Peptides against a protein of PDB entry 3NZW. Designs and how they scored, part 98

Target 1, 212 residues: chain A of PDB entry 3NZW
Amino acid sequence: TTTLAFRFQGGIIVAVDSRATAGNWVASQTVKKVIEINPFLLGTMAGGAADCQFWETWLGSQCRLHELREKERISVAAASKILSNLVYQYKGAGLSMGTMICGYTRKEGPTIYYVDSDGTRLKGDIFCVGSGQTFAYGVLDSNYKWDLSVEDALYLGKRSILAAAHRDAYSGGSVNLYHVTEDGWIYHGNHDVGELFWKVKEEEGSFNNVIG
Target 2, 222 residues: chain B of PDB entry 3NZW
Amino acid sequence: QFNPYGDNGGTILGIAGEDFAVLAGDTRNITDYSINSRYEPKVFDCGDNIVMSANGFAADGDALVKRFKNSVKWYHFDHNDKKLSINSAARNIQHLLYGKRFFPYYVHTIIAGLDEDGKGAVYSFDPVGSYEREQCRAGGAAASLIMPFLDNQVNFKNQYEPGTNGKVKKPLKYLSVEEVIKLVRDSFTSATERHIQVGDGLEILIVTKDGVRKEFYELKRD

## One batch from the design tools (peptide; aimed at target 1 V31, target 2 P127)

Design b2_p30_7 (made by RFdiffusion4)
Pose (drawn by RFdiffusion4):
Structure b2_p30_7 (pose): chain A 212 residues (1-212), chain B 222 residues (1-222), chain P 30 residues (1-30)
Amino acid sequence: as target 1 above (212 residues)
Amino acid sequence: as target 2 above (222 residues)
Amino acid sequence: MHPWFEEYFAEHTDEELEEAEADAKKPRTF
């Protein structure tokens, strides 16, 4: 798995791969590793497929309950804490999840929280999570600027996941893009690496190793 | 020491058509190198036009299917006999499985039916509740032999329009019930040839707007 | 047997098929 989310001038970019594994067995190429908690909240998934899916779906119900109770959209900080505190209760039981809670509130602006099953909870501008995280860091870190256009930022996030899907045997399938502004998240499509790779290689001239 | 799990073999297969779906499984049940039964059904009609199979440790598979069938029964009791849609059944199965997160039902489970638009639907599950809707899925012992074939023959993977220089992908025309039954039977004859835990018989459950139908085919007994 | 299987099995050893099966029995991860 490879997931990333980064803040910039135009808000937040979220990109994930879609591969699921059972060891060296490719269990699926079409899994959704992003969950839409609500119109302004996204959650990313890495680690145990069932733990991530189950607890992040549950997190969505908890955020919805907050809105009914407080008559107000839940903050990114509070939403990430609900998951962080829940996972902490299970520390030592073997839950396995690397997660990112990304969203926007008038009160907080663009906000990103890294939350994992060790109980670690970190606010930051840039995170890459999963077996392919370092491959995504390599491309994303060397081309990142705060002042990227929405178009360039969407591409970098897409390109970074592509780099990870290429080098990490446990990442691949397709790339799912999102952009987060104060008006909520905007889905920017599902890009199959089967076609995205060759297209990027030709148009960019990169991936110069692999023979085409 | 005591091991609460065993492996009863078997292979299951699910394919979704435009307005139908199928869930198939061999009828052989095994322990180690012996055959417990040459006919022990492993795919079940659970009502509300849903078929399911939980393959792996059979005791767990039976307990799960039994628990789900009872779940549909209570769904009717508690919701004025409302039909349990396949999507709702899938989320329900997720909670049943994740409920044993720390002592799992050791099964790979697949269910089939039609969605609320009458389209064919297949859902497959991880031992602890991870699930996704799909066009087709192979589960059980020969899953590693069969899933590649289905990616090719059902979703036309790696296939291109001849003469397009590999530029144009083979279109995703959709399979009829007849063409699906052929792929299923071929899949199981192939699996029976190369996997020692697959054989004896093949039982297919077909689901349409008219309900659930069954077809049976013999397989090699060696 | 379908021709696709004949070609597929000719390209894979018994050991590779047994390893794939063993891995296919594991829980899903991301």

Design b2_p30_7_s1 (made by RFdiffusion4, then SolubleMPNN; from b2_p30_7, 12 letters changed)
Fold by OpenDDE base, seed 2:
Structure b2_p30_7_s1 (fold): chain B 212 residues (1-212), chain C 222 residues (1-222), chain A 30 residues (1-30)
Amino acid sequence: as target 1 above (212 residues)
Amino acid sequence: as target 2 above (222 residues)
Amino acid sequence: MHPLFEEFLAQHSEEELKQAEADAAKPWEL
């Protein structure tokens, strides 16, 4: 898996691959590694598929209950804290989760929290999470700046996942791409890694290790 | 070392069509190299146009299916006989599986039915309850053989438009019931020839708006 | 046997097929 999220002047970009594995077996190429918790809040999934899917869906329910009770949207800080507290209760039980809670509230602005099954909870501007994270960071860090245009930021997110999918055997399938703004998240489509690879190779002259 | 799990072999597969879905399984039940039964159905009509199979350790599969069937009854009781949607069924099964996260059911679960728009739906589950809606899925002993075949024949993976130098993928299209049944039969016939845990009979459940139809085909019995 | 199965079997060792079978039964990882 490779997931990433970063803050920039235009909000948050979230990009994820879609491969699931079981040992050396490619179980799926189409997995949804982003949960749409609400129109303003996303969760990303890396690690155990069931652990991520179950608890992030549970988190969605908790966020909805908060909204119903408090008559306001839950903060990204509070949502991430709910998940962090939950996984901390299971510390040592063998949960496997690496998640990013990404959202936009008027109070916080664009906000990203990393939460993992070790109980780590970090607020930050840039995270790559999963087996391909190092490959994604290699592209993302080299090209990141706060002042990216929305177009350039979307491309950078997509391109960083592509780099990881090319080098990490546990990443691939497609890129699911999101832009989070004050008005909510916008889905920017599913991009097949194979098609995207050839396009980028042709346009950039990248991936010279593969002869076309 | 004590292993609480058995492996009863067999294979299952689901394929979604446009307005139908198919869930199929062989009828062989085996332990090691001994055939326990040549006719042990493992695909079940659960009501509400939902068919289910949980392949692997048969005792776990039967327990899971029974729990789901009970869940359907409770759902009707609590919701004034409201039909359980396939997506709600998937969520329910996730809870059943994940409720045993630390002592899992040793099964690969597939359900098939129609979504709320009347479109074919197949959901597959890992042993601990992750699930995905897919166009097709194979599970069990011959899944490693069948799944690449289904990817090619249903999802048109590695198929390209002629004359495009492999740059344009074959467009996705739904298959007819007849095409799907043929693919199912071809899959199980081929699997039976190479895998001792697959054989004897093939039961196919076809879900349409008109209900669940069953078809049976003989497989090799060696 | 369907030709695609024959091709697949020709491309993989028996050991690889057994490993794939065992792996396909495992929980999914992301």
Scores: peptide ipSAE 0.577, ipTM 0.927, DockQ to the pose 0.890; fails the geometry check
OpenDDE base, seeds 1, 3, 4, 5: peptide ipSAE 0.563, 0.566, 0.577, 0.574; ipTM 0.921, 0.922, 0.925, 0.923; seeds 1, 3, 4, 5 fail the geometry check

Design b2_p30_7_s2 (made by RFdiffusion4, then SolubleMPNN; from b2_p30_7, 12 letters changed)
Fold by OpenDDE base, seed 4:
Structure b2_p30_7_s2 (fold): chain B 212 residues (1-212), chain C 222 residues (1-222), chain A 30 residues (1-30)
Amino acid sequence: as target 1 above (212 residues)
Amino acid sequence: as target 2 above (222 residues)
Amino acid sequence: MHPLFEEFMASHSEEELKEAERDARKPWEL
């Protein structure tokens, strides 16, 4: 898996691959590693598929309950804290989760929290999470600027996942791309890694290690 | 060391069509190298036009299917006989599986039916309860053999439009019931020739808007 | 046997096939 999220002047970019594995077996190429918790809040999945899918869905229910009770949207800080508190209760039980809670509230602005099954909870501007994270960071960190245009930021997110999918055997399938703004998240499509690879290679002259 | 899990072999396969879905399984039940039964159905009509199979350790599979069938009954009781949707069924099965997160059911679960729009739907589950809606899925002993074949024949993986130098993929299209049944039969016939845990008989459950139809085919009995 | 199965079987060792079978039964990882 490779997931990433970063803040920039235009909000948040979230990009994820879609491969699931079972050991060396490619289990699926089409897994949705982003949960749409509400129109303003996303969760990303890395680690155990069942752990992430079950508990992030549960988180979605908790966020909805908050909205119903408080008659306001849950904060990104509060949503991430709910998940963090939950995984902390299971600390040492063997949950495997590396998650990013990404959202926009009027109070917080664009916000990213990293939450993992070790009980780590971090607020930050840039995270790459999963087996391909180092490959994604290699591209993302080299090209990241706060002042990126929305177009350039979307491309950078997509391109960083592509780099990871190319080098990490546990990442691939497609890139699912999101832009989170004050008005909520916008889905920017599913991009097949194979098609995207050839397009990027042609346009950038990159990936010269592969002969077409 | 005590191993609480057996392996009863067998293989299951789900394929979604446009307005139908198929879930198939062989009828062989085996322990080690001993055939326990040549006709032990492992694909079940669970009501509400949902078919289910949980392949691996048969005792776990049977327990899971029974729990799901009971869940369907309770759902009807609680919701004034409302039909359980296949997406809600998938969520329910996730809870059943994940409820045993630290002592999982040793099964690969597949359900098939129609979604709320009348489109064919197949959901597959890992032993812990992650699930995905897919166009096709193989599970069990020969899954590693069958799945690449299904990727090629259902999802048209590695098929390209002629003259595009592999840059343009073959467009996705739904398969007919006849095409799906043929693919299922070809899959199981081929698997039976290469895997000792697959054979004897093939039972196919076909879900349409009109209900569940069953077909049976003989497989090799070696 | 379907030709695609024959091709697949010819391209993989018995060890690889057994490993794939074992791995395909594991929980999914992301």
Scores: peptide ipSAE 0.583, ipTM 0.929, DockQ to the pose 0.893; fails the geometry check
OpenDDE base, seeds 1, 2, 3, 5: peptide ipSAE 0.566, 0.580, 0.576, 0.575; ipTM 0.923, 0.930, 0.924, 0.925; seeds 1, 2, 3, 5 fail the geometry check

Design b2_p30_7_s3 (made by RFdiffusion4, then SolubleMPNN; from b2_p30_7, 15 letters changed)
Fold by OpenDDE base, seed 1:
Structure b2_p30_7_s3 (fold): chain B 212 residues (1-212), chain C 222 residues (1-222), chain A 30 residues (1-30)
Amino acid sequence: as target 1 above (212 residues)
Amino acid sequence: as target 2 above (222 residues)
Amino acid sequence: MPPIFEEFMAKHSEEELEKARADSALPWRL
């Protein structure tokens, strides 16, 4: 898996691959690694598919309950803390989760929290999570700046996942792309890695290790 | 050392059409190299136009299917005999599987039916309850043999439009019931030839708006 | 190897591990 999220002047970009594996077996190329918790809040998935799906769905339910009780949307900080507390309760039990909770609230603005099954909870501006994270960082860090246009930011997110998919055997399939703004998240499509690879290679002259 | 899991072999296959879905399984039940039964159905009509199979350790599979069937009954009781939707069924099965997260059911689960729009739906589950809606899925012993074939024939992977030098993919299209049944039969016939844990018989459950139809075909009995 | 089967795998032979892999009945990893 390769997932990434970063803050910039235009909000948050979230980009993820879609490969799932079972050992050396490619189980699926079409997995949705982003959960849409509410119109303003996203969760990303890396690690155990069932752990992520189950508990991030549960998190969504908790967030909805918060909204019903408090008559306001849950903060990104509070949502991430709920998940972190849950993970803590299962510490040592063998959960495998690497997640980013990304969203917008009026109080916080665009916000990203990293939460993993080791008990780490971090607020930050840039995260890459998964087996391909180092490959994604290589592209993302080299091209990141706060003042990116929305178009450039979307491309950078997509391009970073592509780089990881190319080098990480556990990443691939397609890139799912999101833009989170004050008005909520916007889905920016599913981009097949194979088609994207050839397009990018042609346009950039990159990936010169591949002939043809 | 105690092994809590057996492996009863077999293979299952689900394919979603436009307005139908198919779930198929062989009828061979095996332990190691001994055939326990040549006709042990592993695909079940669970009511509400939902068919289910949990392939792997048969004891776990049977237990899971029974629990789901009971869940359907409870759902009817709690919701004034409302039909359980396929997506709700998938969520229910996730909870059943993940409820045993630390001692999982050793099964690959597939369900098939129609979604709320009347479109064919196939959901597949890992042993601990991750799930995905897909157009096709093979599970069990010969899944590694069949799945690439399904990718090619259902999802048209590695098929390209003529004259495009491999740059334009073949467009996706739905298969007819007849095409799907043929594909299923060919898949299982091929699997039987290459895998000792697959054979004897093939049972196909076909879900349409009119209900569940069952078909049976003989496979090689080697 | 999926963590969920680590305990199981630790108790089982390589043949049993390969059999479990062969039937694609392993938990999915992202």
Scores: peptide ipSAE 0.405, ipTM 0.819, DockQ to the pose 0.265; fails the geometry check
OpenDDE base, seeds 2, 3, 4, 5: peptide ipSAE 0.389, 0.338, 0.395, 0.393; ipTM 0.776, 0.645, 0.782, 0.779; seeds 2, 3, 4, 5 fail the geometry check

Design b2_p30_7_s4 (made by RFdiffusion4, then SolubleMPNN; from b2_p30_7, 17 letters changed)
Fold by OpenDDE base, seed 2:
Structure b2_p30_7_s4 (fold): chain B 212 residues (1-212), chain C 222 residues (1-222), chain A 30 residues (1-30)
Amino acid sequence: as target 1 above (212 residues)
Amino acid sequence: as target 2 above (222 residues)
Amino acid sequence: MPELFKKFAASHSEEELEAARADAALPWEL
């Protein structure tokens, strides 16, 4: 898996691959690794598929309960803390989760929290999470700047996942791309890695280790 | 060392059509290299136009299916006989599986039916309850042989339009029920020839708006 | 062996088919 999220002048970009594996077997190429918790809040999935899917769905329910009770949207900080507290209760039990909680509230602005099954909870501007994270960081860090246009930021997110999919055997399938703004998240489509690879190679003259 | 799990072999296969879904399984049940039964059904009609199979360790599979069937009954009781939607069924099964997260059911679970729009639906589960809606899924002993074949024949992967030099993919289209049944039969026939844990019989459950239809075909017995 | 399966098998190496041999009863990892 490769997931990433980063803050920039235009909000948050979230990009993820869609491969699931079972050992050396590609179990699926079409897994949804982003949960849409509410119109302003996203969760990403890396690690155990069941652990992430079950508990992030549970998180969604907790967030909805908060909204119903408090008559306001839950903060990104609070949502991430709920998940962090949950995984802490299971510390040592063998959960495998590497998640990012990404959202926008009026109080916080665009916000990203990293939460993992080791109990780590971090607020930050840039995270890549998963087996392909180092490959994604290589591209993302080299091209990141706060002042990216929305178009360039979307491309950078997509391109970073593509780089990871190319080098990480556990990442691939497609890129699911999101842009989070003050008006909520916007889905920017599913991009097949194979098609995207050839397009990018042609346009950039990159991936020269592969003969086209 | 105590091993609580067995492996009873077999293979299951689900394919969603436009307005139907199919879930199929062979009827061979084995332990090690011994055939326990040549006709042990593993695909079940669970009511509400939902068919289910949990392939792997048969004791776990039977337990899971039984629990789900009970869940369907309780759902009707609690919700004034409301039909359980297939997406809700999937969520329910996730909870059943994940409830045993630290002592999992050793099964690959597939359910099939129609979604709320009347379109064919197949959901696949790992042993601990992650699930995905897919157009097709193979599970069990011969899944590794069948699944790539399904990718090619159902999802048209690696198929391209003629004259495009491989640049234009073959467009996705739904298969007819007859085409799907043929594909299932061919898949299991091939699997039987190459895998000792698959054979004897093939049971296919077809879900349409009119209900669940069952078909049976003989497979190789040697 | 069905014709469609023969065509498919012909397009894949034995190594690829063996590599695809995975226990379908393993938890999925992301």
Scores: peptide ipSAE 0.477, ipTM 0.820, DockQ to the pose 0.654; fails the geometry check
OpenDDE base, seeds 1, 3, 4, 5: peptide ipSAE 0.438, 0.412, 0.423, 0.423; ipTM 0.817, 0.803, 0.824, 0.810; seeds 1, 3, 4, 5 fail the geometry check

Design b2_p30_8_s1 (made by RFdiffusion4, then SolubleMPNN; its pose is not in this set)
Fold by OpenDDE base, seed 2:
Structure b2_p30_8_s1 (fold): chain B 212 residues (1-212), chain C 222 residues (1-222), chain A 30 residues (1-30)
Amino acid sequence: as target 1 above (212 residues)
Amino acid sequence: as target 2 above (222 residues)
Amino acid sequence: KEEEELLKKLKEEIEELERKAREAAGPWEL
């Protein structure tokens, strides 16, 4: 898996691959590694598929309950804390989760929290999470600027996942791309890695380790 | 060391069509190299136009299916006989599986039915309850043999339009019921030839708006 | 030193057993 999220002047970009594995077996190429918790809040998935799906779905329910009780949207800080507290209760039980809780509230602005199954909770501007994270960081860190245009930021997110999919055997399938703004998240499509690879190679003159 | 899990072999396969879905399974049940039964059905009509199979350790599979069937009954009781949707069924099964997260059901679960729009739906589950809606899925012993074939024949992966030098992919198209049944039969016939844990019989459950029908075909008995 | 080495070996064995247990269950990994 490779997931990433970063803050920039235009909000948050979230990009993820879609491969699931069971050992050396490619179990799926089409897994949705982003959960849409609410129109303003996303969760990303890395680690155990069931652990992530189950608990992030549960988180969605908790967030909805908060909204119903408090008559306001839950903060990204509070949502991430709920998840962090939960997984910490299971510390040592063998849960495997590397998640990013990404959202936009008026109070917080664009916000990203990293939460893992060890109970680590980190606020930050840039995270790559999964087996391909180092490959994604290689591209992302080299090109990241706060002042990126929305178009350039979307491309950078997509391009960083592509780099990881190219080098990490456990990442691939497609890139799912999101842009999070004050008005909520916008889904920017599913991009097949195979098609995207050739397009990017041609347009950039990159990936020269592969003969066209 | 005590192993609480057995492996009863077999293979299951789900394919979603446009307005139908199929779930098929062989009827062979084995332990190690011994055939326990040549006719042990593992694909079940669970009501509400939902068919289910949980393949792997048969005791776990049977337990899971029974729990789901009971869940359907309770759902009807609590919701004034409201039909359980396939997506709600999938969520329910996730909870059943994940409820045993630390002592999982040793099964690959597939359900098939129609979604709320009347479109064919197949959901597949890992042993601990991750799930995905897919156009096709094979589970069990011969899944590794069948899935690449399904990728090619259902999803048209690695198929290109003639004369395009591999630049234009073959467009996705739904298969007819007859085409799907043929594909299922061919898949299981091929699997039977290559895998000792697959054989004897093939039961196919076909879900349409008119209900569930069953078809049975003989497989090789060696 | 011997206790530390034993503890390290035990941790490695536990990790390997946990890995084998996860592989045996066949869960999907992301």
Scores: peptide ipSAE 0.423, ipTM 0.791, DockQ to the pose 0.265; fails the geometry check
OpenDDE base, seeds 1, 3, 4, 5: peptide ipSAE 0.397, 0.401, 0.412, 0.391; ipTM 0.775, 0.788, 0.800, 0.779; seeds 1, 3, 4, 5 fail the geometry check

Design b2_p30_8_s3 (made by RFdiffusion4, then SolubleMPNN; its pose is not in this set)
Fold by OpenDDE base, seed 2:
Structure b2_p30_8_s3 (fold): chain B 212 residues (1-212), chain C 222 residues (1-222), chain A 30 residues (1-30)
Amino acid sequence: as target 1 above (212 residues)
Amino acid sequence: as target 2 above (222 residues)
Amino acid sequence: SEEEELREKLEEEIKKLLEAAREAAAPWEL
């Protein structure tokens, strides 16, 4: 898996691959590694597929309950804390989760929290999470700046996942791309890695290790 | 490596059509190299136009299917005989599987039915309850042989439009029920020839708006 | 105590069994 999220002047970009594996077997190329919790809040998935799906869906239910009780949308800080508290209760039980809670509230603005099954909870501007994270960071960090245009930021997110998919055997399939703004998240489509690779190679003159 | 589970072999296959879905399984039950039964059905009508199979360790599969059938009954009781939707069924099965997260059911689970729009739906589960809606999925002993074939024939992977020099992919198109049944039969015939844990018989459950139909075909008995 | 040592050993064996069961099941990883 490779997931990433970063803040920039235009909000948040979230980009993820879609491969699931069972050992050396590619179990799926089409897994949705982003949960749409509400129109303003996303969760990303890395680690155990069932652990992530089960607990992030549970988190969605908790966020909805908060909205019903408090008559306001849950903050990104509070949502991430709920998940962090949950995984802490299971610490040492063998949960495998690397998640980012990304969203917008009027109070917080665009916000990203990293939460993992080791009990780590971090607020930050840039995170790459999964087996391909180092490959994604290599591209993302080299090209990141706060003042990116929305178009450039979307491309950078997509391009960083592509780099990881090219080098990490556990990442691939497609890139799912999101832009989070004050008006909520916008889905920017599913991009097949195979088609994207050849397009980017031709346009950039990159990936010169592949002849064709 | 230590294996705490039995393995009863077999293979299952789900394919979603436009307005139908198919779930198929062989009827061979095996332990090690000994055939226990040549006709042990592993695909079940669970009511509400939902068919289910849990392939792997048969004792775990049977237990899971029974629990799900009970869940369907309770759902009707709690919701004034409301039909359980396929997506709600998938969520329920996730909870059943994840409830044993630390000692999983040793099964690959597939369900098939129609979604709320009347479109064919197939959901596949890992042993601990992750799930995905897909157009097709193979599970069990011969899944590694069948799944690439399904990718090619259902999802048209690695197929291109003639005359485009491989630049234009073959467009996705729904298959007819007859085409799907043919693909299922061909898949299991091929699997039987290459895998000792697959054979004897093929049972196919076809879900349409009119209900569940069953078809049976003989496979090689070796 | 001998009972505590036995309990700890049993807990470790159970943990190992459960880990082996999970690995054998081959769950999907992202």
Scores: peptide ipSAE 0.458, ipTM 0.865, DockQ to the pose 0.250; fails the geometry check
OpenDDE base, seeds 1, 3, 4, 5: peptide ipSAE 0.445, 0.441, 0.445, 0.445; ipTM 0.852, 0.848, 0.852, 0.851; seeds 1, 3, 4, 5 fail the geometry check

Design b2_p30_8_s4 (made by RFdiffusion4, then SolubleMPNN; its pose is not in this set)
Fold by OpenDDE base, seed 4:
Structure b2_p30_8_s4 (fold): chain B 212 residues (1-212), chain C 222 residues (1-222), chain A 30 residues (1-30)
Amino acid sequence: as target 1 above (212 residues)
Amino acid sequence: as target 2 above (222 residues)
Amino acid sequence: DLEELLAKKLEEEIKKLEEKAKEARSPWEL
């Protein structure tokens, strides 16, 4: 898996691959590693598929309960804290989760929290999470600027996942791309890695390690 | 050393059509190298036009299917005989699987049916309850042999329009029930040739708006 | 013996298939 999220002047970009594996077996190429918790809040999935899918779905229910009770959307801080508290209760039980809770509230603005099954909860501007994270960071960090245009930011997110998909055997399939703004998240499509690779190679003159 | 899990072999396969879905399984039940049964059905009609199979350790599979069937009954009682949707069934099965997260059912689960729009639906589950809706899925012993074939023949992976120099993919299209049944039969016959845990018989459950139909075909009895 | 060699290769292939089958039924990782 490779997931990433970063803050920039235009909000948040979230980009993820879609490969699931079971050992050396490619279990799926089409897994949705982003949960749409609400129109303003996303969760990303890395680690155990069931752990992430089950508990982030549960988180969605908790966030909805908050909204119903308080008549206000839950904060990104509170949502991430709910998940963090949960996984902490299971610490040592063997949960495997590396998640980013990404959202936009009027109070917080665009906000990203990293939460993992080790009990780590971090607020930050840039995170790459998963087996391909280092490959994604290599591209993302080299090109990241706060002042990126929305178009450039979307491309950078997509391109960083593509780099990881190219180098990490456990990442691939497609890139799912999101832009989070004050008006909520916008889905920017599913991009097949195979098609995207050749397109990017042609347009950039990149990936020169591959002849074709 | 105590091993709570067995492996009863077998293979299952789900394919969704436009207005139908198919879930198939061989009827071989094996332990190690000994065939326990040449006809032990592992694909079940669970009611509400949902068919289910949980392949791997048969005791776990049977337990899971039984629990799901019970869940369907309770759903009817609690919701004034409302039909359980395939997506709700998938969520229910996730909870059944994940409820044993630390002592999992050693199974690969597939369900098939129609979604609320009447479109064919196949859901696959890992042993601990992650699930995905897919157009096709193979599970069990020969899954690694069949799945690449399904990718090619159902999802048209690595197929291109002639004369496009590989630049235009073959467009996705739904397969007819006859085409799907043929693919299922070809998949299982091929798997039987390469895998000792697959054979004897093939049972295919076809879900349409009119209900569940069963077909049976002989496989090699090797 | 060709038969013995073929039998051994078949056993190895079966073993690999069994391992792959176990992997295919392992929990999915992202």
Scores: peptide ipSAE 0.413, ipTM 0.765, DockQ to the pose 0.944; fails the geometry check
OpenDDE base, seeds 1, 2, 3, 5: peptide ipSAE 0.355, 0.190, 0.207, 0.211; ipTM 0.703, 0.714, 0.715, 0.706; seeds 1, 2, 3, 5 fail the geometry check

